Peptides against a protein of PDB entry 4N78. Designs and how they scored, part 270

Target 1, 186 residues: chain A of PDB entry 4N78
Amino acid sequence: HFQVICRLLGYQGIAVVMEELLKVVKSLLQGTILQYVKTLMEVMPKICRLPRHEYGSPGILEFFHHQLKDIVEYAELKTVCFQNLREVGNAILFCLLIEQSLSLEEVCDLLHAAPFQNILPRVHVKEGERLDAKMKRLESKYAPLHLVPLIERLGTPQQIAIAREGDLLTKERLCCGLSMFEVILT
Target 2, 155 residues: chain B of PDB entry 4N78
Amino acid sequence: MAELQMLLEEEIPGGRRALFDSYTNLERVADYCENNYIQSADKQRALEETKAYTTQSLASVAYLINTLANNVLQMLDIQASQLRRMESSINHISQTVDIHKEKVARREIGILTTNKNTSRTHKIIAPANLERPVRYIRKPIDYTILDDIGHGVKW

## One batch from the design tools (peptide; made by RFdiffusion4, then SolubleMPNN)

Design b2_p26_5_s1 (from b2_p26_5, 12 letters changed)
Fold by OpenDDE base, seed 5:
Structure b2_p26_5_s1 (fold): chain B 186 residues (1-186), chain C 155 residues (1-155), chain A 26 residues (1-26)
Amino acid sequence: as target 1 above (186 residues)
Amino acid sequence: as target 2 above (155 residues)
Amino acid sequence: VKIAPANAKVTYSTPPSIFQEGMKER
């Protein structure tokens, strides 16, 4: 599903969705969640010391139950605050999964474009084979597929300009050094 | 443009008119040949003259049809070439617009990005002495230690 | 010929230029 979403939205659509999700998360954090946290801080016992182990597990449980009675009885905490936290969590996970899916698509694009851009994989050299000779053969094999040089030789000035821009856009991808998820976490 | 216009406005209509005129002329030639054969004392000469006119007429019509056909084909080739040029122009504009849209989209998403911190993954220096994997002996958690603490309702 | 190193996360030394333009607006 996330791969399909990435393909459908593209960079523009993903940007819009991420911006809106950030707004939603910000609204949840600075609004409802902050208010509940403030309320919880007010009702939180100022001094909560660990009871002596001598009271045993039942006594310790009763102690904490008594100390947290006001929090446990706060019904809206479970119904509203935890739901909002779930929504924030889901938004974060969504952003992560979108970025991962986008990165996969970008890597696939880079791999598909590589033969046309004179980007050759390192060939596995069997014992006794010369790497240089094998690479040279590979270069020669793919030389006719080099799109930009081909268009530069055969194309119009306009086609050459478009091909160069297209080549640049193909090479430059987010996965090469940029992260959206790190921005979302900050 | 001038060549296409000349073909459309002058050459092709002119060729069509010439074919029509040729039809009328052929009818006249046929009438002449018929009358000449009937009236001539030398039927052999009249027949040879008719053969000559027939050959000339067929050659003339063939020439007119061929000329007209070639002009129509030339017209179509010019039009096809113009359409291809227009298509190429539209494609170039479309590609330029798409590249521009892509650049805009990339700028927008770029606002939401930061440089990946290449955390120097500290080379996990494998400790020289691979401590023998201490066989994780799962000591069963003896939960009996908890038996005395819980007021479990002895139902 | 740029040989892609095996398993190399293609870390471009320089962030993509067009994306960086957006980053500068932040």
Scores: peptide ipSAE 0.072, ipTM 0.764, DockQ to the pose 0.207
Fold by OpenDDE base, seed 2:
Structure b2_p26_5_s1 (fold): chain B 186 residues (1-186), chain C 155 residues (1-155), chain A 26 residues (1-26)
Amino acid sequence: as target 1 above (186 residues)
Amino acid sequence: as target 2 above (155 residues)
Amino acid sequence: VKIAPANAKVTYSTPPSIFQEGMKER
C-alpha cells in the first residue's frame, strides 16, 4: 500500500501530505496533549516512595493504584489523551513507512538507470582474475548504452540539454543522503 | 513554406487542369484520326498517323500523371517533415515543463529533509579479549530456594 | 526510416507540345 501511495503521489504529493501531518502532530502535541500532561502533573502525587518489599507484589500494586487513583479514574485520559497519542504515533509510523517505501522506489530507479549512466556494480572476481580487467570489459560492454554521451554525439543542442538535466535528476535522489524522518523527529 | 505553397496553390492545381485539358485534346485527336481514316485514300498512311498520335498522346498523359504524382508525393513529404518537426518541438517543450515540475517538486520535498548524519558508527571495537562464552551450564533452577522468599500460598 | 527518395526523374524527352500541333491543323 505504501509503495502504491508513493508512486501515486510522487515527490510533490508526499511533501504535501508530510507537511500536513507535521501540522497535525504539532497541533496535537502543543495543544491537547500538553494540556493533559500539565493536568496530570498537577494531580501526580508529590511524594511517591517505594513501598516496602514485605508487602509483596499485590500489596505494591495496590499501593500504586491507590496513589494513582485520580489518574486512573480520569476518563478523559483514556478517551482523549491516549487517542491523541495514538494519532501522533500513527502519523510518525506513516511518515517512516512512506520514507522507507520512497527509498525503495528510488533505489529501484537508480538500479535501473545505472547501466545507462556508466554506473557499474562491482563484479565478483573469481580466483585468478584481475578485477581491473573484468571491470574494463564490463565498461566496454555497456559503453554503447551510455545515454548522455550518445545524445551528445547524435542529438540536437536542445536534446543534449534535456538529456543532461534528466541524467542529473535521475542520479540525485533522496535516498542518497537525505532523510525526512529525521526532520519529523526534530 | 514557399515550396509547399507553390505545390498546393500552383503546381498541383495546374497539373490537374493540364490533365483535364489533355482529356479534351485526346477526344479531338480521336475525332481527327477517325475522320482522317474515313476520308483518306491511303488507309495505311492514315493508320500510321493514328498510331503516332496515339503513342504521343499516351506518352503525354503518362508524363502529366507522373509529374502530378511526384508533386503530390513531394507535398506529402514536406507536410510529413513539418509534422515531425512540430512533434519534436512539442515534445521538447513538454519535457522541459516536466523537468521544471520535477525540480519544483523536489525543492518542496527537500524542505522536509535533512542530511543523514551518518553518525560515525562507533566501531564497536569488539573487546580484544573475547570473553570465552561461559558454557551456559543449565543448572536446573531449584525453585525451592524461592519458597522462603515471599508470602507464597503454602499449598 | 530513410524513405529512399523515389525521385527517379523519368526524363520523358518528348515535350507534350505535340497535342498543340494537332490542334493547329484543324
Scores: peptide ipSAE 0.005, ipTM 0.720, DockQ to the pose 0.004; fails the geometry check
Fold by OpenDDE base, seed 3:
Structure b2_p26_5_s1 (fold): chain B 186 residues (1-186), chain C 155 residues (1-155), chain A 26 residues (1-26)
Amino acid sequence: as target 1 above (186 residues)
Amino acid sequence: as target 2 above (155 residues)
Amino acid sequence: VKIAPANAKVTYSTPPSIFQEGMKER
């Protein structure tokens, strides 16, 4: 699904969606969540000591339940605050998954373009084959597909300019060194 | 442009008119030949004359058709060339616009990006037990995982 | 979705120039 979304939206659409999500997250964090956190801080026990281990797990649980009774009984925390936290979490996950999906698409584009850009993968050399000879054969095989040199030889100046620009745009991808998710986390 | 205009406005219409006129002329020639054969005392000569006129008429019509056909072909070639030039121009504009849109889109998404900090150097806190450095065996990136994505380039 | 194992050393090359222009606007 995320791959389809990435393909459908492209860079422009992804940017718009991400910006809107960031606004929503900001609104949730600075608004409702902050208010609930402040309220929770007010009702939080000022002194909560760890009970002795001798009380066992049930006794410790009961102790904390008693200490946090006011928080546990705060019905709005479950209905509103936790829902908002889920929304924030979902937004973050959405951004992560979009970035991952986009990176996959970009890698695919790079791989598909590689033969046309004189970017050859390292060929697995079987035992007894010379890497250099195999690479040379591969280079020779794909030489006619080199788009920019071909257009430079046969094309108009305008076509050459477009080809060079297209080549550059093809090579430059977010996956090569940029992260959106890191921006979302800051 | 001048050549195409001449073909469209003068040569082709002129050729069509000439061909139409030739039809009328052929009818007149036929009538003449028939009458000449009937009235002539020398039927052999009249026949030879008719043959000559027939040959000439056929040659004339053939010439007119050939000329007209060539002019039409030339017109079509010029028009085809013009269309190709227009197509090329449209394609160039389209590509330029697409590149521009792509650049805009990239700038916009770029606002939402940061440089990946290489700092995922998790401080390998050297566990106290110096486990032997597992030789980083560069596993070749198995690109076959991507074979199912898009038009699978079988490498 | 086979999450490819995390060990792909993504050699982060120089960030794409056009994207960097957007970064500067921030």
Scores: peptide ipSAE 0.063, ipTM 0.754, DockQ to the pose 0.273
Fold by OpenDDE base, seed 4:
Structure b2_p26_5_s1 (fold): chain B 186 residues (1-186), chain C 155 residues (1-155), chain A 26 residues (1-26)
Amino acid sequence: as target 1 above (186 residues)
Amino acid sequence: as target 2 above (155 residues)
Amino acid sequence: VKIAPANAKVTYSTPPSIFQEGMKER
């Protein structure tokens, strides 16, 4: 599903969706969640020391349950705050999955374009074969497919310009060194 | 442009008119040949004349059709060439627009991106002492040690 | 010949130029 979304929206559509999601997340964080956090901070025990280990796990749990009783009983946390946190979480996950899906699509595009752009995969070298010789053979095999040099030789100036720009756009992808998700976390 | 216009406005219509006129003329020739054969005392001569007119008429029609056909073909070739040029131009414009749109889109999404921090792969300094792979003897985990931790029902 | 290692995420040393234009606008 995310792959289809990426294909349908493209870079522009993804950008718009991501921007809107960021706005929503910001609104949730700075609005309702912040207010609940402030309230929780006010009701938080001022002094919550780790109980002695002598109380055992049950005693420690009861201690914390007692200390946090007012928070646990705060019904609005479950209904509103946690829902908003879930929405934020979903938005983050959505962004992550979109980026991952986009990266996969971009990688596929790069791989498909590679033979036309003089980008050759590292070939498996059998025992006794020289990597360089295989690579040269591979280069020679795909040399006729190099689009930009071909168009530079046979094409009009306008076609050459378009081919170069297209080549650049094909090579330059987000997956090559950029992250959207890191921006979202920021 | 001038050649195509000449073909469309003059040569092809002219050829069609000539062919139509030829039809009318052929009818007249046929009538003449029939009457001439009936009235002539020398039927052999009349027949030879009819054969000559028939051959001439056939040749004329063939020529007219051939000329017209060639003109139409030439017209179509010119039009096809024009269409190819137009297609090329449209494709060029389309590609230019697409590239522009792509650049815009990339700028927009670029606002939402940052460089991936290549975390300094801390050189995992292989500890100098490769501890001899201690034969991992799978000691069964004695879970009874956990029996005293939590609300586990002691059986 | 740019040899892409089979498993190597094609990490370009330089970020995409057009995307960087957008980054500068942030």
Scores: peptide ipSAE 0.066, ipTM 0.759, DockQ to the pose 0.233

Design b2_p26_5_s4 (from b2_p26_5, 11 letters changed)
Fold by OpenDDE base, seed 1:
Structure b2_p26_5_s4 (fold): chain B 186 residues (1-186), chain C 155 residues (1-155), chain A 26 residues (1-26)
Amino acid sequence: as target 1 above (186 residues)
Amino acid sequence: as target 2 above (155 residues)
Amino acid sequence: VKIAPADAPVTTSTVPSVFQEGMELR
């Protein structure tokens, strides 16, 4: 599902969705959640001493239940505050999953473009074979696929410009060094 | 452009007019041949003359048709080439627009990105004072302490 | 260019050489 969403939205659509989600999260955090946290801090027992172990587990539970009674009985906490926290959590998870899916798509694009951009994978060398000789053979094999040099030789100035820009855009991907999720966490 | 214009405005219309004029001329030639055959005392000579005019007329018409056909084909080839060039131009514009849109999109999403911090694995600085591992004395959990708590059936 | 008799209506005089050769072989 997230892969399909990434393909459908593209960079622009993802950016818009992420921006809106961040706004929503910010609104929830600075608004409703903050208000509930402040209220909870006000009703929080100022002195919560650990009861003596001698009271046993039931006595300790009753003690904490009594101390936290006002918090537990706060009906709006369960209905509103926890729902808002779930929404924030879901938004964060959504952003994470979108970024992961986007990264996978970008990697696939890079892999598909690689033969056309003279980006060759490191080949596995069997015993007795020289890596350099294999790489040179591979380079020679894919040399006719080098798109930019081909267009530079045969294309119009406009086609060359487009090819160079396209090549640049193909090489530049978020997965190469950028993170959206880190921005969300900060 | 000049060649296509010449074909459209002069050569093809001219060729069509020439064919029409040829039709009219053929009718005149036919009338002449008929009258010449009727009036001539030497019918064989008149017939041979008619054959000569017929052959010439057919050759003339064939030439006019061929010339017109070639001009039409040339016109179509030029038009096809123009369409291909137009298509190429449209494709170029489309690609330019797409690249621009992509650049804009990347700027927008770029605002939402930061450099991946290589999480330097914070060397877990082992606290200098290794608190002596408090020898976990496994005190057996005496579960009997819970036996008196609750409405247990006193046997 | 076979000169058509003076009274004969002149059809288009410029027969291409390819057609002229064909006419001469007959």
Scores: peptide ipSAE 0.020, ipTM 0.716, DockQ to the pose 0.003
Fold by OpenDDE base, seed 4:
Parts: sequence; C-alpha cells; structure tokens
Structure b2_p26_5_s4 (fold): chain B 186 residues (1-186), chain C 155 residues (1-155), chain A 26 residues (1-26)
Amino acid sequence: as target 1 above (186 residues)
Amino acid sequence: as target 2 above (155 residues)
Amino acid sequence: VKIAPADAPVTTSTVPSVFQEGMELR
C-alpha cells in the first residue's frame, strides 16, 4: 500500500502530505499534549526515591503505584492525552513507512536505469578470471545502451538537452543521501 | 503547404470529377457501340470498333483511378508527415513540462529533507561464513501487524 | 567504469543538486 501511495503521489504529493502531517503534529504537541504534560508535572511527586530492594518487586510496584496514584486516576490522560499521542505516533510511523517505501522505489529506479547510465555492478569473478577483463566485457556489452552518448550522437540539440536533464533527474534521488524522517524528528 | 492544398482543393476533386465524367462518357460510348452494331451492315467491323472503344475506355478508367489513388496516397503521406512533426513537437513540450514539474516537486520535497548522518558505524566485519543467500522468498507483507499500532482501521 | 572499491568510505553524501535549492529554503 505505501509503495502504491508513493507511486501515485510522487515527490510533490509526498511533500504536501508530509507538510500537513507536520502541521498536525506540531498542533498536537504545542496544544493539547503540552497542557497535559504541564498538568502531569504539577501532580508529579516532588520527591520520588527508589525504594529499598528489601521491599521486593511487589513492594516496589506498590510504592510506585501509590506515588503515581493521582496520575493513574487522571481519566482525561487515557481518553485525550493518550489519543493525541497515538495520533502523533501514527503520523511518525506514516512518515517512516513512506520514506522507506520511497527509498525502495528509488532504488528500483536506479537499478533499472543503471545499464543506460554506464553504472555497472561489481561482477562476481570466478577463480582464474580477471575482474578488469570481465568488467571491460560488461562495459562493451552495455555501451550501446548508454542513452546520453547515444542521443548526443544521433539526436537534435533539444533532445540532447532533455536527455541530459532526464539523466540527472534519474541519478539524483533522495535515497542517495537525504532523509525526510530526520527532519520530522527534530 | 502548397502541394497539400493543391491535392486537397484541385487534384483530388478534379480526379473525382473526371471519374464521374468518365462514367457518363462510358454510357455514351456504350450507346454508340450498340447503335453502331445494329445499324452497320458490316457487323465484324462494328465489333472491332466496339472492342477498340472498350479497350480505350478500360485504359482511361484505369489511368484515372491510378492517378486519383496516387494523389490520395501522396496526400496521406504529407498529412502523416505533418502529424509526425506535430507529435514530435508535442512530445518535446510535454517532456519539458514534465521535467519542470519534477524539478519543482523536488524543490518542495527538498525543503523537508536533510543530509543523512552516516554514523561511523564500526566496520561490520563480514562474518567469515557468508550465510548462504537466503532465497528471497517473497513473503507477502502482512500489514495486519500494524493494525494494533496507533489508530489503524481494523479491516 | 569507476568501480568504487567496497571499502571506499561512503564519502560526504553530495547533496543531489536538484534538491539543494529546496534544502536552502529551509
């Protein structure tokens, strides 16, 4: 589903969706969540020391339950604050999954374009074969598929310009060094 | 432009008119041949004349059809060439627009991006035993794993 | 064919030029 969404939206559609999600997240964080966090900070015990280990796990749990009783009994925390936190979490997950899906599509595009752009994978060399000789043979095999040089030789000036721009756009992808998710986390 | 116009406005309509006139003339020739055969004392001569007129008429019609057909073919070739040129121009414009749209889209998404921090991850020492490439079994992505995460619609 | 050696340090991710304008607007 996320791959299909990436294909349908493209870079422009993804940008718009991400911008709107960021606005929503910002609104939730600076609005409702902030107010609940402030309220929680006021109700938080001023002094919460680690109980002695001699009380055992049940006694320690009961201690913390007692210290946090007012927070646990705060009904609006579960209904409103946790709901908003889920929405923020969903937005973050959505952004992550979109970026991952986009990266996969971009990698596929790069792999498909590679033979036409003189980008050759490192070939597995069997024992006794020279890597250089095998790579040269591979280069010679795919040389006729090099799109830009082919169009530069046979095409009109306009076709050459379009081919060069298309080649650039094909090579330059977000997965080559950019992250949207890091921007969302900051 | 001038050649196509001549074909469309003069040669092809002219050829069609010539064929129509030829039809009318063929009827007259047929009537003449019939009457000449009936009235002639020398039926053999009248028959030979009819054969001559028939051959001439067939040759004339064949010529008119051939000429008209060639003119129509020439017209179609010119039009096809014009359409190819138009298609090429439209494709060029379309590609230019698409490239521009893509550049705009990339600018917009670029606002939402930052450089990936390549953490100096320690040299992953390739384990000496390269695990046999697990045959990529296309497991369908089970999206139900996300149904309990956040506000997903349980289908 | 510039065979990037496997051990070539992933050099400084050259920001794709096509995205650079957008990044500068941020």
Scores: peptide ipSAE 0.093, ipTM 0.750, DockQ to the pose 0.264
Fold by OpenDDE base, seed 3:
Structure b2_p26_5_s4 (fold): chain B 186 residues (1-186), chain C 155 residues (1-155), chain A 26 residues (1-26)
Amino acid sequence: as target 1 above (186 residues)
Amino acid sequence: as target 2 above (155 residues)
Amino acid sequence: VKIAPADAPVTTSTVPSVFQEGMELR
């Protein structure tokens, strides 16, 4: 699903969606969540000592229930605050999964473009084969597919310019060292 | 432009008119040949004359058809060339616009990006026991995993 | 599809030029 979303939206659509999600997250954090956190801090026991282990698990649980009674009885915490936290969490996860999916698409694009850009993978060499000879053979095999040199030889100046720009845009991807998710976390 | 205009406005219409006129003339020649054969005392001479006119008429029609056909072909070639040039121009504009849109899109998403801090190396809390640094075995990217995806060349 | 572990340090220190303008606007 996220791959389909990435393909459908492209860079522009992803940017718009992420920007809007960031606005929503910011609004939730600075608004409702902050207010609830402040209220929770006010009602939180100033002194919460660890009960003695001799009370056992049930007694310890009851102790904490008693200490947190005011928080547990705060009905709006479950209905509003936790819902907003879920929304924030979902937004963060969405952004992460979009970035991961986009990175996969970009890697696929780079891989598909590689033969046309004189980017050759390191070929597995069987025992007894020279890597250099195999790479040279591979280079020779794909040499006719080098798009930019081909267009530079046969194309108009305008076509050459477009080919060079297209080549640059093909090579430069977010997966080559950029992160959106790090921006979302800051 | 002048050549195409000449073909469309003068040569092709002129050739069509010439064929039409030729049809009318052929009817006249046929009538003449028939009458000449009936009236002539020398039927052999009249027949030879009819053969001559028939050959001439056939040659004339063949020439007119060939000329018209060549002019139509030339017109179509010029028009096809014009269409190809127009297509090339449209494609160039389209590609330029697409590149521009892509650059804008990349700028927009770029605002939402930062350099990947390579420092997300979790502080390898050196385990107290210096376990030998697991030599990062660069697993060669097995590109064969992608061989079944898309139009990849099977090596 | 064994997703190669994400930990390959893609140390490409060079920001793609086409994104640089956007990053500078931040």
Scores: peptide ipSAE 0.097, ipTM 0.746, DockQ to the pose 0.268
Fold by OpenDDE base, seed 2:
Structure b2_p26_5_s4 (fold): chain B 186 residues (1-186), chain C 155 residues (1-155), chain A 26 residues (1-26)
Amino acid sequence: as target 1 above (186 residues)
Amino acid sequence: as target 2 above (155 residues)
Amino acid sequence: VKIAPADAPVTTSTVPSVFQEGMELR
């Protein structure tokens, strides 16, 4: 699903969705969640000492249950605050999954474009073969596929300009060094 | 443009008119040949004259048809070339627009991105002293140690 | 437009010389 969403929305659509999600998250954090946290801080026991181990596990549990009774009985905490926290969590997860899906798509695009852009994979060298010689052979093999040099030789000035811009846009991807998720976590 | 206009307005209509005129002329030639053959005392000469006129007439028509056909083909070639040029222009505009849209989209999403802090994975400095793997001595869990811990009913 | 008299041999459009030469070679 996330892969399909990435394909359908593209960069622009993803940007819009992410911006709106950030607004929602900000609204939830600064609004309802903050209010509940403040309220919880007010009702939180000022002194919560660990009871003596002599009370056993049940006694310790009852002690904490008693100390937190007002918090546990706060129905809105379960229904509203925890729901808002789930929404925030879901938004974060959504952003993560979108970025991952986008990265996969971008990697695929880069891999498909690589032969046309003179980006050659490191070839496995068998024992006794020189890497340089093998790479040169590979370069020579794929040289006719180099799109920009081909268009520069055969194309019109306009076609050359478009090809260069297209090549640049093909090489420049978010996965090459950018993260959206880091921005979301900030 | 001027050549196409000339073909459309002058050459092709002119060729069509010439063919029509040729048709009427052929009818006249046929009538003449028929009458000449009937009236001539020398039927052989009249026949040879008819053959000559027929051959000439057919050649003329063939030429007119060929000329007209070539002009039509030339017209079509010019039109096809114009369409190809137009298509190329549209494609260039389309590509330019697409590139522009892509650049805009990338700027927009770029606002939501930061450089991946390649946190130099601090080389996990292997602690200099590899603590010798403490041989996990499976000591049997002596559960009797817990016998004194808890309010369990001593049966 | 002098209507050539009816009896005048209808000067069929001068077949370009190239076709006349081809006819003369037969």
Scores: peptide ipSAE 0.015, ipTM 0.716, DockQ to the pose 0.003

